# Designs tried in a protein design run: peptides against a protein of PDB entry 3V4L. Part 82

Target 1, 386 residues: chain A of PDB entry 3V4L
Amino acid sequence: GQPLAKDKVALLIGNMSYWEHPKLKAPLVDVYELTNLLRQLDFKVVSLLDLTEYEMCNAVDEFLLLLDKGVYGLLYYAGHGYENFGNSFMVPVDAPNPYRSENCLCVQNILKLMQEKETGLNVFLLDMCRKRNDYDDTIPILDALKVTANIVFGYATCQGAEAFEIQHSGLANGIFMKFLKDRLLEDKKITVLLDEVAEDMGKCHLTKGRQALEIRSSLSEKRALTDPVQGAPCSAEALVRNLQWAKAHELPESMCLKFQCGVHIQLGFAAEFSNVMIIYTSIVHKPPEIIMCDAYVTDFPLDLDIDPKHANKGTPEETGSYLVSKDLPKHCLYTRLSSLQKLKEHLIFTVCLSYQYSGLEDTVEEKQEVNVGKPLIAKLDMHRGL

## One batch from the design tools (peptide; made by RFdiffusion4, then SolubleMPNN)

Design b2_p13_5_s4 (from b2_p13_5, 8 letters changed)
Fold by OpenDDE base, seed 1:
Structure b2_p13_5_s4 (fold): chain B 386 residues (1-386), chain A 13 residues (1-13)
Amino acid sequence: as target 1 above (386 residues)
Amino acid sequence: MTELVSTDPQLTL
């Protein structure tokens, strides 16, 4: 019979905005496109950008809570990384220069924890460099992995080699995602799918002799990412998993704010990633005696590190939101909250209406405080360990 | 020309 997944869960991490290391570009597009493809495959996807060490640990812990017997787990990482002694290390954005294993997440440790969950399939897609870090002489003493025969690694590059981005004038995929995305929806055993991706990369004149996909697997069964989810969640654990995932993807409801001057503002919310939300404001009603009015958002929680210079833009693109701009209402002011994982409290902010009456030179201001609770990933409370 | 840029953080040391 066709294999069944009890459920399908993916964690996608894209690190780009390094503090002490070169900034990347591809992880933004790669995480976004992979999220949309895995959702078409009925994966529960958590997508996170620009995580610190602590935030990455918590994201992995929350991902492991979604794993259970017969669940398919997929971890994708795009960012800086290294490989020492056959152990892969994902580099957080706050990693020092030089970084060491103590500043990084070991993928083989995550695999050990996934094996304890009795998962149906473990897929790792590692879009990172695999060069040795000569500043880290730590030999991880890893416990012996269980023989689960359900593991697949897709490495974007071969052992001891670099991964590459495509330098274009605009947004572009990394090399691995460029080829992976074209085949990811195919109903094939995951190792066969990745082998076809490796062949496509090998035919490309840009990548030939520079980057090659490595597949490492112990997968004894014909399992695919297309494998259907076993019917309605019959277990308490499956209900909890569904609720936990739903919480991490709950947007605030759109609000209609009414000001004393008779102006009405629509406040709306859109998810770019599980930790990235766009707020947008639009004037939906203006009294005729008001000649001009603008609605700004301000007074965000300090934990979000919102620069006012990047808030209240006339386009989503001016906020750094290039991927969801087509799905947003036009003629708004846009603000991008890119660090929702840092939010400890409710998202409380001010909507400030600035307006002018016909025949008055002075601008008038009205303010309303808005509480939208904990949006998206902020509901998981990734800071519960502090 | 489409150029490939390494994602190796150690190349900047």
Scores: peptide ipSAE 0.280, ipTM 0.806, DockQ to the pose 0.576
Fold by OpenDDE base, seed 3:
Structure b2_p13_5_s4 (fold): chain B 386 residues (1-386), chain A 13 residues (1-13)
Amino acid sequence: as target 1 above (386 residues)
Amino acid sequence: MTELVSTDPQLTL
């Protein structure tokens, strides 16, 4: 019969905004596009941008809690990375220069933990460089992996080689995602799908002789990303997993705020990623005696590190939100919360209405505090232990 | 021409 997944879970990490290393661009688009494709494949997807070491560890731990016997696990990483002694290291955004294995997440350690969960399939898609880190001479003593015959690695590049971005003036995929996205929905064994992606990369004039996909697999079964999820959750564990994932994807409800002056504001929320939310405000009613009014959001929790200079923009794009702008209401003020993983408390902020009456020179302000609880990934308490 | 840029942080040191 066709293989069945007990469930399908994906963790996607895109690191771009490095502190001590060159900034990347492709991970933004790559994580977003892959998230949308994996959702069409009935994956439960957690998508995270710009994680510190601690945040990456917690993201992996939460991902591992979603894994169980016969679950398909997919880890995608786009960012800086290296490979020492056949071990792949994902570099967090807070990694020092030079970084070492102690500052990075070892993919083979994650694989070991996935094998302990008795997963049905383990897929790693690693869109990172695979050069040796000459500043890290640590030889990891890895325990012998279990013989599970369910492992697939897709490396965006060859061993000891670089991964590349397309230098464009706009949004562009990384090289790997550019080809992967065109085939990801195909009902094929995952190793066959990746082999076809490798052929497409090899035919491209941009990538020929610069970057090639490496496939490493022990997958003995004909498993595909298209394999259907087993029907209704038959176990308490499956119900818990579904509830845990649902919590990490719950947006705040849209609110209508009413001010004493008679102005009504719509406050809305949109997810760009599991840790990235757009807040938008719009004036939905204005008394005729009020000639101008704007609804600003302010007084965010300090943990979010919100620069007021980047808040309350006239377009989503001015906040750095280029991907979801088509799905947002027009004529709002937009604020991008890019670090929801940092939120320890409820998201409490102030909506400040600044307005002017006809025939008065002075601006008037009214303020309302808004508590939206813990949005998206903030429900998982990714900072438990700091 | 569309240029490829390496994501290797070691090239900028």
Scores: peptide ipSAE 0.280, ipTM 0.800, DockQ to the pose 0.528
Fold by OpenDDE base, seed 4:
Formats: structure tokens, C-alpha cells, sequence
Structure b2_p13_5_s4 (fold): chain B 386 residues (1-386), chain A 13 residues (1-13)
């Protein structure tokens, strides 16, 4: 029979906005497209952008809580990285220059922890450079991995080689995701699927002799990403996992705010990623006596680091939201909250209505405080050290 | 021509 997954869980991390390193572009699109594909494959997907070392550790710990016996675990990483002595290191956005293993997450340590969960399949997709870091001479003494025969690594590049982005004026995938996305939905053993992706990459004139996919696997069974999830959650652990994932993806409900002047504002929310939410405001009713009227969001929690210059934009794209803009209502003001993993408390903010009456020169302001609780990933309390 | 840009931060060091 076809193998069954007890459940399917994916953590996708895309690091782009490095503090001390060159900024990347591809991880944004790659994480988003992979999220949508894995959702079509019935994966529970946590998608996170621009994580610090601490936030990456917590994201991995929360991912490991979703793993259990017979669960399929997939970790995708797109960002800066290196490989020393056959150990892969994912570089957080706050990593110093130069970075060392002490500033980075070791993938083989994550694999060890995944093996302790007795997972049905462990897939690592690593879209990062695999050059040696000459500033890190640390030889990690890793514990011996268990022989679980359920491990697949897809490295976007060969050992000691670079990964590449396609420089376009618009949104573009990384090289690996460009080929992976075309095959990811195929009902094939994951190693066969990745081998076909490697062939497609090898046929491309852009990548030929520059980047090649490396597959490392110890996979004794015919397991595919298409393998069906075992029916209704029959264990308490499966119910907890489903509830935990659902909490991490719960958006605030859209609100209709009524102001004293008789203006009605629709406040809406959209998820771009598990840690990225778009807030949008629209005027749904305006008295005829009011000639000008705008609804701004302000007074965000300081831990979100919201620059007012990037808030209340006339388009989603002006906020840096290029992916979900098609699914958003038009003619709003848009604000992108890109760091929901930093939120310690409830998301409380102010909706400020600025308006003018016909025949009056002075602008009037009315304000309403809005509490939307903990949106998306902020419900996981990633700041609480377990 | 589609230009490939390395994601290696060490190229700028």
C-alpha cells in the first residue's frame, strides 16, 4: 500500500534582511511559493521571514513540538549559510560579520532532535551556499545520528559551492525553487522527485556548471510528499498538534469601526506569512457633509519595530507586500507587520480617523483603540523560553 | 541576460 503519514508538518525559513551581510531577494518568493505548494500537499506549514538567532531557535523548537512518531517533517531554509566539515549552518539575520557556528543553527543538530521524535520522514531543503567559512575553525563534535533510514537532504548547491539568485527587476525565485516548484506536487518518491529536479537544473543553460543540486539520502521506504495523512486525529498528540498549528494561523476577524462623526471603517487582516500580516483600512460609509476622510493605523507595540514611513500606504506593494496584493481589497490604506514573532503581548493599536467637514478648513481627528489579541505566530509565544 | 548573483556573503569580504 502507499505509505501513510501520521501528519505532515513543514517549517520554512527565509532570511533576507541581514544586518551585517548582503541582503537577499529570492527567499521571499521561494518561501511563499513553497508554502502554497506544501499546503496543497496537506502540510501544516509555518512560514517565517527574517529571523534572528533566538527566533530561529524558537521556531525550530516549536516545529519539533509538532513532530511525533510517523509525522513527516520538512525543514526548508533559504538564506545565507555555510558548510564546515559536512555540517550545514543556517545564518540568522542578526549574525555578526564574520559569523561563526556559535551564531548559527546547525542543521545536523536539528536532524538529531527530529530523529528523537521517531518521525516517518525527515526532509531538509537547504537553499544556501555551502562554502566553507574560513573564519570558523570550530570542529563541531556532533553526537552520532541514529540509523533511521528516513532522511533526505536536498542541497541547492554542491559541497563547497555557491547558491545563486536570479537578478531580475521584479520577483524571482532562487535557482533551486525555480525547478523544485514545477515538480513538487508529483506523486513520486521524494529522492526520485529531487533527482528529476537536479536533471532539470542541469539542463538549464543559466545554471549548468554554476549550480547543481546535491541529494543526500538514507531513505529505505518509498515515501512521497503526496503520501496521504492518516485520517481523523486519533491521538491526543495529533489533536494538540492540529490545535497548535491552527492557533499559529488564526487571523483576527475583520472589524467595522463606527466613529462619532458617522464614518464607518472596515479594518481587515491578511496573512502573508506566519509572522507577516497586512492590516488594511477602508471607508465603508461616509456622511455627505464629510468631504475628506482617511483612516490611519498607529501606536503599534514598540517590539514590532514599525516604521511609520512604511505604514498606511495606498498600495500593498509600497509596504513591501508583493505576494498577497492580488487577494487584498483595493482602495485601502495598507500596513505590513513583518515581525509578529517579536510580539510579547496583545496586538493593540490605534485607528485614527482624520476628516474634514464641507465648509470648514480645520481637520478633525477621532481615535479608537483596537485589541486584536495575538495574531498568527504570536500565539505560539516564541519569546517564552521553554 | 539573466544575471546570477551569488548568495555567498564572503564574496563581499
Amino acid sequence: as target 1 above (386 residues)
Amino acid sequence: MTELVSTDPQLTL
Scores: peptide ipSAE 0.277, ipTM 0.804, DockQ to the pose 0.545
Fold by OpenDDE base, seed 2:
Structure b2_p13_5_s4 (fold): chain B 386 residues (1-386), chain A 13 residues (1-13)
Amino acid sequence: as target 1 above (386 residues)
Amino acid sequence: MTELVSTDPQLTL
């Protein structure tokens, strides 16, 4: 019969904004495009940008809670990384220079934990360098892996080699995602799909002899990312998993704020990633006696580290939001919240209306506090224990 | 020409 997945869950991590290391660019586009493709494949996708070590550990723990017997698990990582003694290490954005295994997440440790969940398929897509870290001489003593015959690794590069980004003046994919995205929706065994991606990468004159895909697989069954999810969640555990995922992707409802002057503001929310949200404000009603008015958002929680210089922009692009700008309403002020994982409390902020009456030179201000609860990933309380 | 930039953090050390 056609293979069935009990469910399909993906964790996508893109690290770019390193503190002590070179900044990357491709992970932004790669995580976004892969998220949209995996959603078309009926994956429950958690997409996270710029995670610290602690935040990466918690994201992996929450991902492992979504895994169960016969579930398809996919982990994608784009960022800095290394490979020592056949162990792959993902580098968090707060990693010191030099970093060691103690500052990084070992992919083979995650694989061990996934094998304990009796998953139907384990896919790792690692878009990172695989050079040895000469500053880390630690030999990880890994426990013996179970023989599960359901593991697939797609490494963006060969062992001991570099991964590359395409330097372009605009948004561009990394090399691996550029070829992966063209085939990801094909109804093929995942190893056959990755072999075709490897062939496409090998034919490209840009990448030929610089970067090549390596596939490592124990997958004995014909499993595809297109495999249908087994019907309605019939277990209490599957219902809890679906509710937990849905909570982590719930946007705040759009609000209509009414000020005493008779101005009405529409406050709206859009998700760019599971930890990145755009807030937008628009004037939907203005009394004729008010000649000018603007609605600013301010007084955000300190945990979000929002620079006021990057808030209340006339375009989404001026906030650093290039991917969702086409889906946003026009003629708003836009603010990008890029670190929702850091939110310990409810998202409370102020909407400040500045306006001027016809024939008065002085500007008037009215303020309204807004509580939108815990948006998106902030519902998972990823900081429980700090 | 599209230049390829290495994502290896060790090249800047």
Scores: peptide ipSAE 0.279, ipTM 0.806, DockQ to the pose 0.557

Design b2_p13_6_s1 (from b2_p13_6, 6 letters changed)
Fold by OpenDDE base, seed 4:
Structure b2_p13_6_s1 (fold): chain B 386 residues (1-386), chain A 13 residues (1-13)
Amino acid sequence: as target 1 above (386 residues)
Amino acid sequence: SSSSIVSYSPELS
């Protein structure tokens, strides 16, 4: 019979905004497109951008809580990285220059932990370099991996080589995701699918002699990303997993705020990623005596590092939100919260209405505090006790 | 438009 997954869970990490290293662009697009494809494949997807070392550790721990016996686990990473002695290291955005293994997440350690969960399939898609880091001569003493015969690595490049993005004036995929996305929905054994992606990359003149997909697998079964989830009665563990994932993806409800002047504001929320939310405000009712009015959001928690220069923009794109713009209402003010993983408390902020009456030169302000609880990933207690 | 190729391996110092 066709293999069945007990469940399907994916963690996607895209690191771009490095502190001490060159900034990337493609991981934004790649994580977003891969999220949408994996959702069509009935994956529970956690999608995270721009994680520190601590935040990456916590994201992996939360991902491991979603894993159980017969669950398909997929880890995707796009960002800076290296490979020393056959160990792949994902580089967090706060990694120093030079970075070492102590500043990075070892993929083989994550694999070990996934094998302890008795997963049905472990897929790693690593859009990172595999060049040696000569500043890190540490040989990780890794415990021996179990022989589970359910492991697939898709490396965007070969051992000792670099992976690349092509930066231009627009949004583009990384080289790996550009070819992967065209085949990801195919009902094929995952190793066959990746081999076809390797052939497609090999035909590209831009990648010839620079980047080639490497597949490493120990996969004894014909498992595909298309394999159906078992419709069996939810075990207590499956219910917990579904509730955990649902909590991490719950948006605040849209609100209608009423001000004393009779202006009504619509406050809305959209998820771009599990840690990235767009807030938007619009004037839905204005008394005729009010000639001008704007609704700004302000007084955000300090933990979110919101620059007021990037808040309350006339377009989503001016906030750095290019992907969800089509799904947002028009004629709003937009604010992008890109660090929801840092939020320890409830998201409390102020909606400030600035308005002018006909025949008065002075602007009037009214303010309302809004508490939306913990949105998206902020519901996961990613701060639990490291 | 000038396209640039960016490596996912920074030069370390």
Scores: peptide ipSAE 0.400, ipTM 0.880, DockQ to the pose 0.797
Fold by OpenDDE base, seed 3:
Structure b2_p13_6_s1 (fold): chain B 386 residues (1-386), chain A 13 residues (1-13)
Amino acid sequence: as target 1 above (386 residues)
Amino acid sequence: SSSSIVSYSPELS
């Protein structure tokens, strides 16, 4: 019979906005497109952008809580990285220059922890460099991995080589994701699928002789990303896992705010990623005596590091939201909250209505405080320990 | 606009 997954869980991390390193662009598109594909494959996907070391550790810990016996685990990472002594290190956005293993997440340590969960399949898709970091001579003494015969690594590049993105004037995939996305939905053994991706990448004139996919696997069974999830969750652990994932994806309910002047505002929320939310405001009712009115969002929690200059934009694209803009209502003001992982408390902010009456020169303001609880990933308290 | 290739391995100093 076809193998069954007890469940399917994916953690996708895209790091772009490095503090001490060159900024990337492709991880935004890559994480978004991969999220949508894995959701079509019935994966529970947590998608995270621009994580610090601490936030990456917590994201991995939360991912490991979703893993159990016979669960398929997929980790995708796009960002800066290196490989020393056959250990792959994912570089957080707050990593110093130079970075070392102590500032980075070791993928082989994550694999060890996944093997302790008795997972049905472990897939690592690593869109990072595999070049040695000569500033880190740490030889990790790793314990011997268990012989689980359920491990697949897809490296975007070969050992000791670099992975790249091609930055254009617009959004584009990284090289690996460009080819991976075209095959990811195929009902094939994951190692066969990745081998076809390697062939497609090898035909690309842009990458030929610069970047080649490497597949490292110990996979004794015909497992595919298309393998069906075993039916209704019958275990208490499966119910807890489903609830934990659902919490990380719960948007605030849309609100209708009524101001004293008789203006009605629709406040809405959209998820771009598990840690990225768009807030949008629209005027749904305006008295005829009010000639002009706008509804601004302000007074965000300091932990979110929201620059007011990037808030309340006339388009989603002006906030840096290029991917979900088609699914958003038009004629709003848009604000992108890109760091929901940083939210310790409830998301409380002010909606400020600025308006003008016909025949009055002065602008009037009314304010309402809004509490929307903990949106999306903020429900997981990824700051437990700071 | 010239396309640039960006490495996922920064120059370290």
Scores: peptide ipSAE 0.411, ipTM 0.885, DockQ to the pose 0.786
Fold by OpenDDE base, seed 1:
Order: sequence, then structure tokens, then C-alpha cells
Structure b2_p13_6_s1 (fold): chain B 386 residues (1-386), chain A 13 residues (1-13)
Amino acid sequence: as target 1 above (386 residues)
Amino acid sequence: SSSSIVSYSPELS
């Protein structure tokens, strides 16, 4: 019979905004598009951008808590990386120059931990370089992996080779995701699907002789990303997993704020990623005696590193949100919170209404504090330990 | 606009 997944869970990490290294662009698009495709495949997806070493460790730990016997686990990473002695290292955004294994996450260590969960399938999609880092002389003594016969690696490039993005004036996928996205929904054994992606990449004149997909597999069964989830969660662990994932994706409810002047503001929330939320404000009622009014958000928690110059924009695109702007209401002010993983406390902020009465020259301000709890990934308390 | 190719392996110093 067709294999059944007990559940399907994916962690997607896209690192772009490196502190000490060249900035990337494609991981934004790649994580977003892959999230939407994996959701169509009934994956529970956690999507994270621009993680520090500590934040990446915690994201992996939370991902491992979602894994159990017969669960399909998928890890995708797009960013800087290297490979020493057959060990793949994902580079966090805060990694020093030069970085070493102690500053990075070893994929084979994650695989070991996934094997301890007795997963049904382990898929790694690594859109990173596999060039040796000569500044890292550490030889990881990895314990022997268990023979689980359920492992697939899709590397964006060959051993010792580089992976690339093509930066244009617009948003574009990385080279690997450009071809992967066209095949990902196909009902094929995951290795066969990746072989077709490798052939499609091999036909591209831009990548020929520079980047080629490598598939490393120990997969004894015909497993596909399309494999159906086994019916109603029969275990307490499956219910806990579903609740934990749901909490990490719960948006604040939309609110109607009423000011003393009689202005009504709609405050709304949208998820771009598990750690990226857009706040939007709109004036839904204005008394006729008020000629002008604007509703600004301010006084955010310091942990979020919100620059006021990038807040309260007339378009989502001016905040750096190019992917979800079509799904947002029009005629709002928009603020993008890109680091929700850093939120230690409740998201408390101020809505400031600035308005003018007919026949008065002076602007009046009213302020209302808003507590929306912990939005999205901030519910997982990824800071438990700092 | 000239397209640039960016490596996912930074030059380390």
C-alpha cells in the first residue's frame, strides 16, 4: 500500500542579513514559496528568517519536539554554509568572520537527533555551499548514525562546490528553489522527484558546470512528500504536536479601537513568516468635525529592534514586505515586525491617533496601549535560556 | 541592470 505519514513537519530557515558576511536575497522568496507548497502538501511548516546561532539552535530543538515515530521531518536551509569532512554546517546571521563549527549548526547532528525520534522520513534540502572552510580545523567525531533507511539529502550543489543566487533588480528564487518548486507537488518518490529537479537544473545554461544538485539517499521505501497523513491523531503526542504548531501560527485577533474624539481605528495583523508579522492600521470611522487623522504604532518592545523610520508606511513594500502585500487590506499604515523570535514578553505597543479639528490649527493626539500577547513564534518562548 | 551572481560561501579573512 502507499506509505502513510503519522504527521508531516517542516522547518524552513532562510538566512540573508548576515552581520559579517555578504547579504543574500533569494532565501526570502525561497522560504516563502516553499512554505506555501509544503502547506498544500499538508505539512506543518515553521518558516524563519535571519536567525542567530542561539535562535537556530532553539528552532531546531522546537522542530525536534514536533517529531515522533512515523512523522515526516523536512529541514530546509537557505544561506551561507560549508562542508568539512562530509559534515554540513549552516551559518547563522551573527557568525563571526572567519566562522568555525562552534559558530554553526551541524546538519548531521540534527539528523542523529531526528533518528532518535524514529521518524518515518528525514528530508534535508540544503541550499548552501559545500566548499571546505579552511579556517575550521575541527574534525567532528560523530557517532555512527543508525541504519534507518529513511534519509534523503538534496544538496543544491556537489561536494566541494558552491551554490549561488542570481541577484536582479527584482525578487527571484535561488537556483535550487527555482527548479524544486516546479516539481515539489508531484506524487513521486522523493528521490525520483529530486532526480527530475537535477535534470532540470542540468539543462539550464546559467548553472551548467557551476552548480549541480547532489542527491544522497538511504531510502528503502517508496516515500513521497505527497504521502497522506494518517487520519485523526490517535496519540496524546500527536494532539500536543498539533496544539504546539497551532500556537506558533496564531495571529492576534483584529481589534477595533475607539478614541475619545469618536475616531475608530481597525488594527489588524498578518503573518509573512513564523517570525515576521505585519501590523496594519486603518481609520474606519471619522466624525465630520475632524478634517484629518492618522493612526501610528509606536513604543514597541526594545527586543524587536524596530526602527521608527521603517514603521507606519503607506505601502507594505516600503516596509520590505513584497510577498504578502496582495493579501493585505489597502489604505492602511503598515509596520513589519521581522524578529518575533526575539520577543521575551507580551507584544505591548501604543496606537497614537493624531488628528485635527475643523477650524483649529493645532494637531491633537490621543494614545491607546495595546497588548496582543505573544504572536506567532513568540509563543514558543525560543528565549528560554538567555 | 547587471545581474550579479552571489556565492553562498563568503570569502573568509
Scores: peptide ipSAE 0.405, ipTM 0.884, DockQ to the pose 0.781
Fold by OpenDDE base, seed 2:
Structure b2_p13_6_s1 (fold): chain B 386 residues (1-386), chain A 13 residues (1-13)
Amino acid sequence: as target 1 above (386 residues)
Amino acid sequence: SSSSIVSYSPELS
């Protein structure tokens, strides 16, 4: 019969905004496009940008809680990385210069933990360098992996080689994602799909002799990313998994705020990633006696590190939101919360209305506090694992 | 517009 997945779960991490290392750009686009493709394949996708070491560990732990017997697990990473002694290390944004294995996440350790869950398929898509780090001579003592015959690695590059992005004046994919996205929806065995991606990348004159896809697989069965999920969740564990994923993707409901002056504000929310949310405000009603009226958001929790200079912009693009701007309402003020994984408590903030009456020179202000609970990834309470 | 190629391996110091 056709292979069935018990469920399909993906964790996508894109690290760009490194503290001590060169900043990247492509992981933003790559994680977003891959999220949309995997959702069309009925994956439960957690998509995270710019994680610290601690935040990456917690994201992996939460991903492992979603895994169970016969579940398909996919880990994608785009960012800085290295390979020492056949172990792949993902570099967090807070990694020092130089970084070492103690500052990084070992992919083979994650694979060990996935094998303990008795997963149906384990796919790793690693858009990172595989160059040796000569500043780290630590040999990880890894326990012997089980022979599960269900593992696939797609490395964006060969052993000891570099992976790249091509930065243009606009948004562009990384080299690996540029070719992967065109094939990802094909109903093919995942190793055959990746081989076709390798051929497509090999035809590109920009990458020829610089970057080549490497496939490492023990996959003995014909399994595809297109394999159907087994029907309605029959187990208590499957219901808990579905509820946990749904909580991590629940947006706050849109609100209509009414001010004493008779102005009505629409407050809305949009997800860019599991840890990135856009807040937008619009004036939906204004009394005729009010000649000027602006509504802005302020007083965010300090844990979110919101620069007021980047808040309350006239376009989504001015906040750094280039991907979801088409799905947002027009003529709003926009604020991007890019670090929802740092939120320990409820998201409480102030909506401030500034307005002027006809024939009065003085500006009047009214304020309302808004509590939207824990949005998106902040519902997983990733901070409680210690 | 000059395209730049950026490596996913930083120079470590």
Scores: peptide ipSAE 0.402, ipTM 0.880, DockQ to the pose 0.787

